# Ledger of designs, part 24: peptides against a protein of PDB entry 4N78

Target 1, 186 residues: chain A of PDB entry 4N78
Amino acid sequence: HFQVICRLLGYQGIAVVMEELLKVVKSLLQGTILQYVKTLMEVMPKICRLPRHEYGSPGILEFFHHQLKDIVEYAELKTVCFQNLREVGNAILFCLLIEQSLSLEEVCDLLHAAPFQNILPRVHVKEGERLDAKMKRLESKYAPLHLVPLIERLGTPQQIAIAREGDLLTKERLCCGLSMFEVILT
Target 2, 155 residues: chain B of PDB entry 4N78
Amino acid sequence: MAELQMLLEEEIPGGRRALFDSYTNLERVADYCENNYIQSADKQRALEETKAYTTQSLASVAYLINTLANNVLQMLDIQASQLRRMESSINHISQTVDIHKEKVARREIGILTTNKNTSRTHKIIAPANLERPVRYIRKPIDYTILDDIGHGVKW

## One batch from the design tools (peptide; made by RFdiffusion4, then SolubleMPNN)

Design b1_p10_1_s2 (from b1_p10_1 with S3Y S5P)
Fold by OpenDDE base, seed 5:
Structure b1_p10_1_s2 (fold): chain B 186 residues (1-186), chain C 155 residues (1-155), chain A 10 residues (1-10)
Amino acid sequence: as target 1 above (186 residues)
Amino acid sequence: as target 2 above (155 residues)
Amino acid sequence: PVYLPTFQPP
């Protein structure tokens, strides 16, 4: 699903969605969540001592339940505050998954373009073979597929310009060194 | 352009008119031949004359049709060439617009990105400083990141 | 070019 979303939205759509999500998250954090946190801080017991371990798990639970009775009984906390926190969490997860999916798409694009851009994979060298010789053979094999040089030789000036720009755009991808998710976490 | 204009305005209309005129002429020739045959004392001669006129008429019509057809074909070739040129121009514009849109999109998404911390260390380092969204900086792409991605074509 | 005889009508 996220892959399809990435394909459909492209960079433009993803950017818009991410910006809006950030606004929503900010609004939730600075608004409703902050208000509830402030309220909770006011009603929080000032002194909460650890009960003796001799009371066992049930006794300890009862102790904390009693200390936090007012908080636990605060119905709006469960219905509103926790829901808002879930929404924030979902937004974060959404951003993560979008970035991951986008990265996969970008990698695929790079891989597909590689033979046309003189980007050759490192070839496994069998025993007795010279890496240099094998790479030269590979380069020679794919040389006719190099798009930019081909267009430079056969194309119009306009086509050459477009090809060069396209080549650059194809090479420059977010997955090569940029992260959106890290920005969201900060 | 001058050639196309000549074809469209003069040669092809002229050829069509010539064919139409030929039709009228053929009718006259037919009438003549019929009357000549009826009035002639030498029916054989009249028939031979009719054959001659028929052959000539057919040849003339064939010539007119051929000429007109060639002119139409030439016109179509010129128009096809013009269309190809227009197509090329449209494609160029389209590509330019697409590239521009892509650049804009990349700028927009770029402001939402920061450099990946290559530090292998799992330390959940509390992001100390809100690193300013690193502007999409054209960095040389290190393609080594692709080394671990994909089933390497075992050559 | 075999021109159609402009049969001048008699």
Scores: peptide ipSAE 0.044, ipTM 0.688, DockQ to the pose 0.005
Fold by OpenDDE base, seed 2:
Structure b1_p10_1_s2 (fold): chain B 186 residues (1-186), chain C 155 residues (1-155), chain A 10 residues (1-10)
Amino acid sequence: as target 1 above (186 residues)
Amino acid sequence: as target 2 above (155 residues)
Amino acid sequence: PVYLPTFQPP
């Protein structure tokens, strides 16, 4: 699903969605969640000492339940605060999954474009074969597929310009060195 | 453009008219030849005249058809070339716009990105010595550490 | 260009 979303939205659509999600998250964090946290801090017992072990596990549980009774009974905490936290969590997860999906798509694009851009993978060399000779052979094999040099030889100046720009755009992808999710976490 | 216009407005219509006129003329020639043969005392001469007219007529029609066909083909070639040029221009514009849109989109999303901190993943140099998997010895949780915290009864 | 003779019908 996230892959489909990435394909449908593209870079622009993803950017818009991410920006809006960030706004929502910011609003939730600075607004309702902050208020609830402040309230919780105020009602939190100032001194919560460990009860005597003689009370046993049930007694200790009851002790903490009593100490936190006001917090546990705070109905809005369960309904509103936790819901807001779920929304924030969902937003974070969404961003993560979108970035991962986008990265996969970008990697696929790079892999598909590689033969046309003179990007050759390191070939596994069997024992006894010279790596250099194999790489040269591979380079020669794919040389006719190099798009930019081909267009530079056969194309119009306008076509050459477009080809170069397209080549650059294909090579420069977010997955090569940029992260959106890290920005979200900051 | 001038050549295409001449083909469309003058040469092709003119050729079509000429061909139509030739059809009418052929019928007249045929009638003439038939009558001439019937009325002529010298049948051999009349026959030779008919042969001459037939040959001339066929040659004329062939020429008209060939000329018209060539003009039509030329017209189509010119139009095809114009369409190809137009297509190329449209494609160029489309590609330029797409590239521009992509650049804009990338700038927008780029604002939402930061450089991946290549945390020097310390190459976990697999220690050459495969340290034998230290058998996870479950150290029993020593709960006595909590004995000094709170009102614990020293039994 | 070979032209067809234009015979005027009698």
Scores: peptide ipSAE 0.047, ipTM 0.701, DockQ to the pose 0.004
Fold by OpenDDE base, seed 1:
Structure b1_p10_1_s2 (fold): chain B 186 residues (1-186), chain C 155 residues (1-155), chain A 10 residues (1-10)
Amino acid sequence: as target 1 above (186 residues)
Amino acid sequence: as target 2 above (155 residues)
Amino acid sequence: PVYLPTFQPP
């Protein structure tokens, strides 16, 4: 699903969605969640010491239940605050999954473009074969597929310009060194 | 453009008119030949004259048809060339627009990105054999390069 | 170029 979304939205669509999600997350964090956190901090016991182990698990549970009674009984915490936190979590996960999906698409694009951009994979060298010789042979084999040099030789100035720009855009992908998710976490 | 106009407005219509006129002329020639044959005391001469006129008439029509056909073919070739040029122009514009849109989109998404902390990949001890550096050095996309091209809203 | 003979109508 996320792959399809990435394909449909493209960079622009993804950017718009991410920006809007960030706004929503920011709004939730700075608004409702912050208010509830402040409220929780106010009702939080000033002194919450670990009970003695002698009370056993039931006693410890009762102790904490008593200490946190006001928090547990705060119905809005469960209905509103936790829901908002869930929404934030979902938004973050959505962003992560979109980025991952986008990265996969970009990698695929890079791989598909590689033969046309003089980017050759490392070839398996059999025993007795020289890697360099095999790579040179491979380079020679795929040399006619190099799009930019081909267009530079045969194309119009306009075509050459477009080809170069296209080549650059193809080579430069977010997955090569950029992260959206890291920005979201900041 | 001038050649196409001349073909469309003058040569082809002129050729069509000439063919039409040839039809009327052929009818006259036929009538003449018929009457001449009937009235002539020398039927053999009249027949030879008719053969000559028939040959001439056929040659004339063939010439007119050939000329017209060539003009039509030339017209079509010019039009085909114009269409190809138009197609090329449209494609160029389309590609330019697409590239522009892509650049804008990349700028927009770029605002939402930061450089990945490249964990110091442990120096993979390059095996002594200079493996041809995988030419694809993933360089971080510098989106600032796009700042000069797009009328992006300078925030 | 071969032209059709133009016969004037008798």
Scores: peptide ipSAE 0.045, ipTM 0.682, DockQ to the pose 0.005
Fold by OpenDDE base, seed 4:
Structure b1_p10_1_s2 (fold): chain B 186 residues (1-186), chain C 155 residues (1-155), chain A 10 residues (1-10)
Amino acid sequence: as target 1 above (186 residues)
Amino acid sequence: as target 2 above (155 residues)
Amino acid sequence: PVYLPTFQPP
């Protein structure tokens, strides 16, 4: 589904969706979540010492449960705050999945374009084969497919310009060094 | 363009008219041959003349048809070439527009991106002093206490 | 006599 969404929206559509999601997340964080966090901070026990480890995990859990009983019983926390946090979480996950899907699409595009752009994969060399010879053979095999040089030789100036621009756009992908998800986390 | 226009407006219509005129002429020739054969005392000569006219008529029609066909083919070739040129132009425009759209889209999404920071895995420095695990007396964890807190999504 | 154009082969 996310792959289809990426294909349908394209870069522009994804950008728009991401921007809107960021706005929503910002609104949730700065609005309701912040208010609840402030309230929670006010009702938090001022002194909560770590119980002795001798009480074991259950005893420690009970201790904290008792200390936080008022917070846990706060109905609005469960209904509104946690829901908003869930929405934020969903938004983050959505962004992550979109980025992953987009990266996959971009990688596929790069792989498909590679033979036409003189980008050769590193070939696994079996013991005894010279890497250089194999790479040279591969280069020779794909040399006729190099699009930009081909168009430069046979095409009009306009076609050459378009081919160069297209080549550049094909090579420059987000997956090569850019992350949207990191921006969302900041 | 001038050649195509000549073909469309002059040569092909002219060829069609010529064929029509040829039809009329053939009828006249046929009438002539018939009358000549009937009136001629030398039937053999009249027959030979008829054969000659028939051959000439067939040759003429063949020529007219061939000429017209060639003109039509030439017209079609020119039109095909024009269409290819138009297609090329349209493709060029389309590609230019697509590149522009792509650049705009990339600028927009680019604003939402940052360089992939190689996550310096903060080495969680394990605290050096591994506190000796005190003998964990496993008290059974009563998980029923958590039943009220977790909305267990029953998968 | 009615004269028709002579066929010229291409």
Scores: peptide ipSAE 0.048, ipTM 0.702, DockQ to the pose 0.005

Design b1_p10_1_s3 (from b1_p10_1, 3 letters changed)
Fold by OpenDDE base, seed 3:
Structure b1_p10_1_s3 (fold): chain B 186 residues (1-186), chain C 155 residues (1-155), chain A 10 residues (1-10)
Amino acid sequence: as target 1 above (186 residues)
Amino acid sequence: as target 2 above (155 residues)
Amino acid sequence: PVYLPTFQPD
């Protein structure tokens, strides 16, 4: 589903969705969640000392339950605050999954374009074979597929310009060095 | 442009008219040959004359059809070439617009991105020994490094 | 070019 969303929205659509999600998250964090956190801080016991270990685990649990009774009984915490936190969590997860899906699509594009851009994979050298000879053979094999040099030789000036720009856009991808998720976390 | 206009306005219509006129002429030739054969005392001579006119008529019609066909083909070739040029122009504009849209989209999404903390790949300390300018062997970008990014299937 | 004979009515 996320792959389909990435394909459908493209870079621009993803950017718009991410911006709107960030606005929603910001609104939830600075508004409702902040208000609940402030309220919770006010209701928090000012002095919560560790009970004596002699009371055992059940007694300690009962002690903390009693100390936090007002928080546990705060009905709006379960219905509203936790729901808002779930919404924030879902938004973050959505952003993460979109970025991952986009990265996969970009990697696939790079891999598909590689033979046409003189980007060759590192050939596995078996024992006794010279890496240089294999690479030269591979380069020679794919040389006719190099798009930009081909267009530079056979194309019009306009076609050459478009080919160069297309080549650059194909090589420059977010997955090579950029992260959206890190921006969302800050 | 002038050649196409000449084909459309003069050569092809002229060829069609000539072919239509040939129909009328062929009917006259047929009538003549029939009457000549009936009226002639020398039937053999009349037959030979009919054969000659038939051969001439067939050759003439074949020539007219061939000329007209060639003119039509030439017209179609010129039109096809014009359409290809138009298509090329439209494609160029479309590609230019698409590239522009892509650049704008990338700028927009770029605002929402930060540089990945690339673990300090050990400074490839350029080996101190200036190895002789080894022929610029384009170091193949190993994209296998990206295989570990995401739930990638380890091949 | 071979042309069709034009017969004028006698």
Scores: peptide ipSAE 0.032, ipTM 0.686, DockQ to the pose 0.005
Fold by OpenDDE base, seed 4:
Structure b1_p10_1_s3 (fold): chain B 186 residues (1-186), chain C 155 residues (1-155), chain A 10 residues (1-10)
Amino acid sequence: as target 1 above (186 residues)
Amino acid sequence: as target 2 above (155 residues)
Amino acid sequence: PVYLPTFQPD
């Protein structure tokens, strides 16, 4: 589904969706969540000492439950604050999955374009064959497919310009050095 | 452009008119040949004359058709060339627009991106200074703090 | 850092 979304939206659509999600997340964090966090900080026990381990896990749990009873019973925390946190979490996950899907699409595009751009993968050399000879053969095999040189030789100046720009746009992809997710986390 | 216009406005219509006129003329020639054959005392001469007119008529029609056909073909070639040029222009514009749109889209999404930090595998440099285990001074946990919360059996 | 000029990251 995310792959289809990425294909459908493209860079522009993804940008719009991400911007809107960031606005929503910012609104949730700076608004409702912040207010609840402030309230929780006010009602949080000032002194919460670790109970002795001799009381066992149940006793320790009861201790903390008692200390946090007012917080746990705060109905709005469960209904509103936790929901908003879930929404933020979902938004983060959505952004992550979109970026991953976009990266996959970009990698596929790069791989598909590679033969036309004189980008050759390192060929696995079987034992006994010279790597250089195989690479030369591959270069020779794909040389006629080099689009920009072909257009430069046969095309009009306008076609050459478009081919160069297209080549550049094809090579420059987000997955090569940019991350959206890091911005979202900040 | 001038050549195409001449073909469309003058030569092709003219050729079509010539063929039509030729049709009417052929009918007159046929009538003449028939009457000439009937009225002539020398039937052989009349027949030879008819053959001559027939050959001439066929040659004339063939010439007119050939000329018209060539003009039509030339017209079509010119039009095809014009269409190819138009197609090329449209494609160029379309590609330019697409590239522009792509650049705009990339700028928009670029605002939402940062450079990937190639996490150099931080060699977990074992901190050379083993922090001396701070002697965990077991502060006796004062359990009396829990006396108010739990039914502790005072043994 | 691979700079992609078309994306112009800040």
Scores: peptide ipSAE 0.030, ipTM 0.736, DockQ to the pose 0.548
Fold by OpenDDE base, seed 5:
Structure b1_p10_1_s3 (fold): chain B 186 residues (1-186), chain C 155 residues (1-155), chain A 10 residues (1-10)
Amino acid sequence: as target 1 above (186 residues)
Amino acid sequence: as target 2 above (155 residues)
Amino acid sequence: PVYLPTFQPD
């Protein structure tokens, strides 16, 4: 699903969606969540001592349950605050998954373009074969597929310009060194 | 352009007129042949003359049609070439616009990005000083302290 | 690091 979304939206659509999600997250954090957090801080026990470990897990649980009884029984916390936190979490996850899906598509595009851009994979050399000789053979084999040089030889000046720009745009992808998710986490 | 204009304005209309005139002429020839056959005492000769006129007429029409057809084909080829040039121009504009749109889109999404932190593989520097495992002396938890806390279900 | 001029983060 996320791959399809990435394909349909493209860079422009993804940018718009991400911006709107950031606005929503900001609104939730600075609005409802902040208000509930402030209220919870006021109701929070001022002194919460760690119970003795001798009380065991059940005793410790009861202790905290008693101390937090007023908070746990606060109905609006469960219905509103936790829902807003879920929405924030979902937004973050959405951003992560979109970025991952976009990265996969970009990698695929790069791989598909590679033979046409003189980007050759490192070939595994069997014992006794010279790497240089194999690479030269590959280069010679794919040389006719190099798009920009081909168009430079056969194309019009306008076609050459477009080919060069297209080549640059093909090589420059977010997955090569940029992250959106890191921005969302700051 | 001059060739196309000549074809459209002179050659093709001229060829069509020639065919029309030929039709009128053929009708006259047919009338002549019919009358000649009826009036002639030598029917065989009249028939041979008719055959000759028919052959000539067919050849003439065939020539006119062929000439006209060739001119029309030439016209169409020129027009096809013009359309291809126009298509090329439109494609160029379209590609330019697409590239521009892509650049704009990339700028917009770029604002939402930061450089990937090359995960410095923090060399887990093994802390040189292996802190001697403090012998965790398991002091037996005296659970008897809890005997007074909670109604244990006596099975 | 492949410099991506078109994606220059501000």
Scores: peptide ipSAE 0.028, ipTM 0.721, DockQ to the pose 0.476
Fold by OpenDDE base, seed 2:
Structure b1_p10_1_s3 (fold): chain B 186 residues (1-186), chain C 155 residues (1-155), chain A 10 residues (1-10)
Amino acid sequence: as target 1 above (186 residues)
Amino acid sequence: as target 2 above (155 residues)
Amino acid sequence: PVYLPTFQPD
């Protein structure tokens, strides 16, 4: 699903969605969540000493339940604050999954374009084969597929310019060195 | 442009008219040849004359058809070339626009990105010696370590 | 160019 979303939205659509999500998250964090956290800090017992171990696990639990009774009974915390936290969590997860999906798409694009851009993978050399000879053979095999040099030889100046720009755009992808998710976490 | 216009407005219509006129003329020639043969005392001469007219007529029609066909083909070639040029122009514009849109989109999303901190993940140089996976022996958590922490009842 | 004789009708 996220792959389909990435394909449908493209870079522009993803950017718009991410910006809006960031706004929503910011609003939630600085608004309702912050207020609830402040309130919780105010009502939090100033001194919560560990009860004596003599009370056993049930007694200790009851002690903490009693100390936190007001917080636990705060209905708005469960209904509103936790809902907002879920929304924030969902937004974060969404961003993560979108970035991962986008990265996969970009990698696929790079892999598909590689033969046309003179980007050859390092071939696993079986024992006894000369790496250099194999690479030269591979280069020779794919040389006719090099798009930019081909267009430079046969194309019009306008076509050459477009081909070069297209080549650059194909090579320069977000997955090569950029992260959106890191921005979301800061 | 001038050549195409001449073909469309003058040469092809003219050729079509010429063919139509030739059809009418052929009918007249046929009638003449028939009458001439019937009325002529020298049937052999009349026959030779008919043969000559027939040959001339066939040659003329063939020429007219060939000329018209060539003009039509030329017209189509010119039009095809014009369409190809137009297509190329449209494609160029389309590609330029697409590239521009892509660049804009990339700038927009780029604002939302930061450089991946390539933390020098120390190449976990796989130690050459595959250390045998140390069987994770779950050491039981000795909770007695906590016995000295707090008001533990020494029984 | 071989032209068809234009027979003018009598």
Scores: peptide ipSAE 0.026, ipTM 0.707, DockQ to the pose 0.004

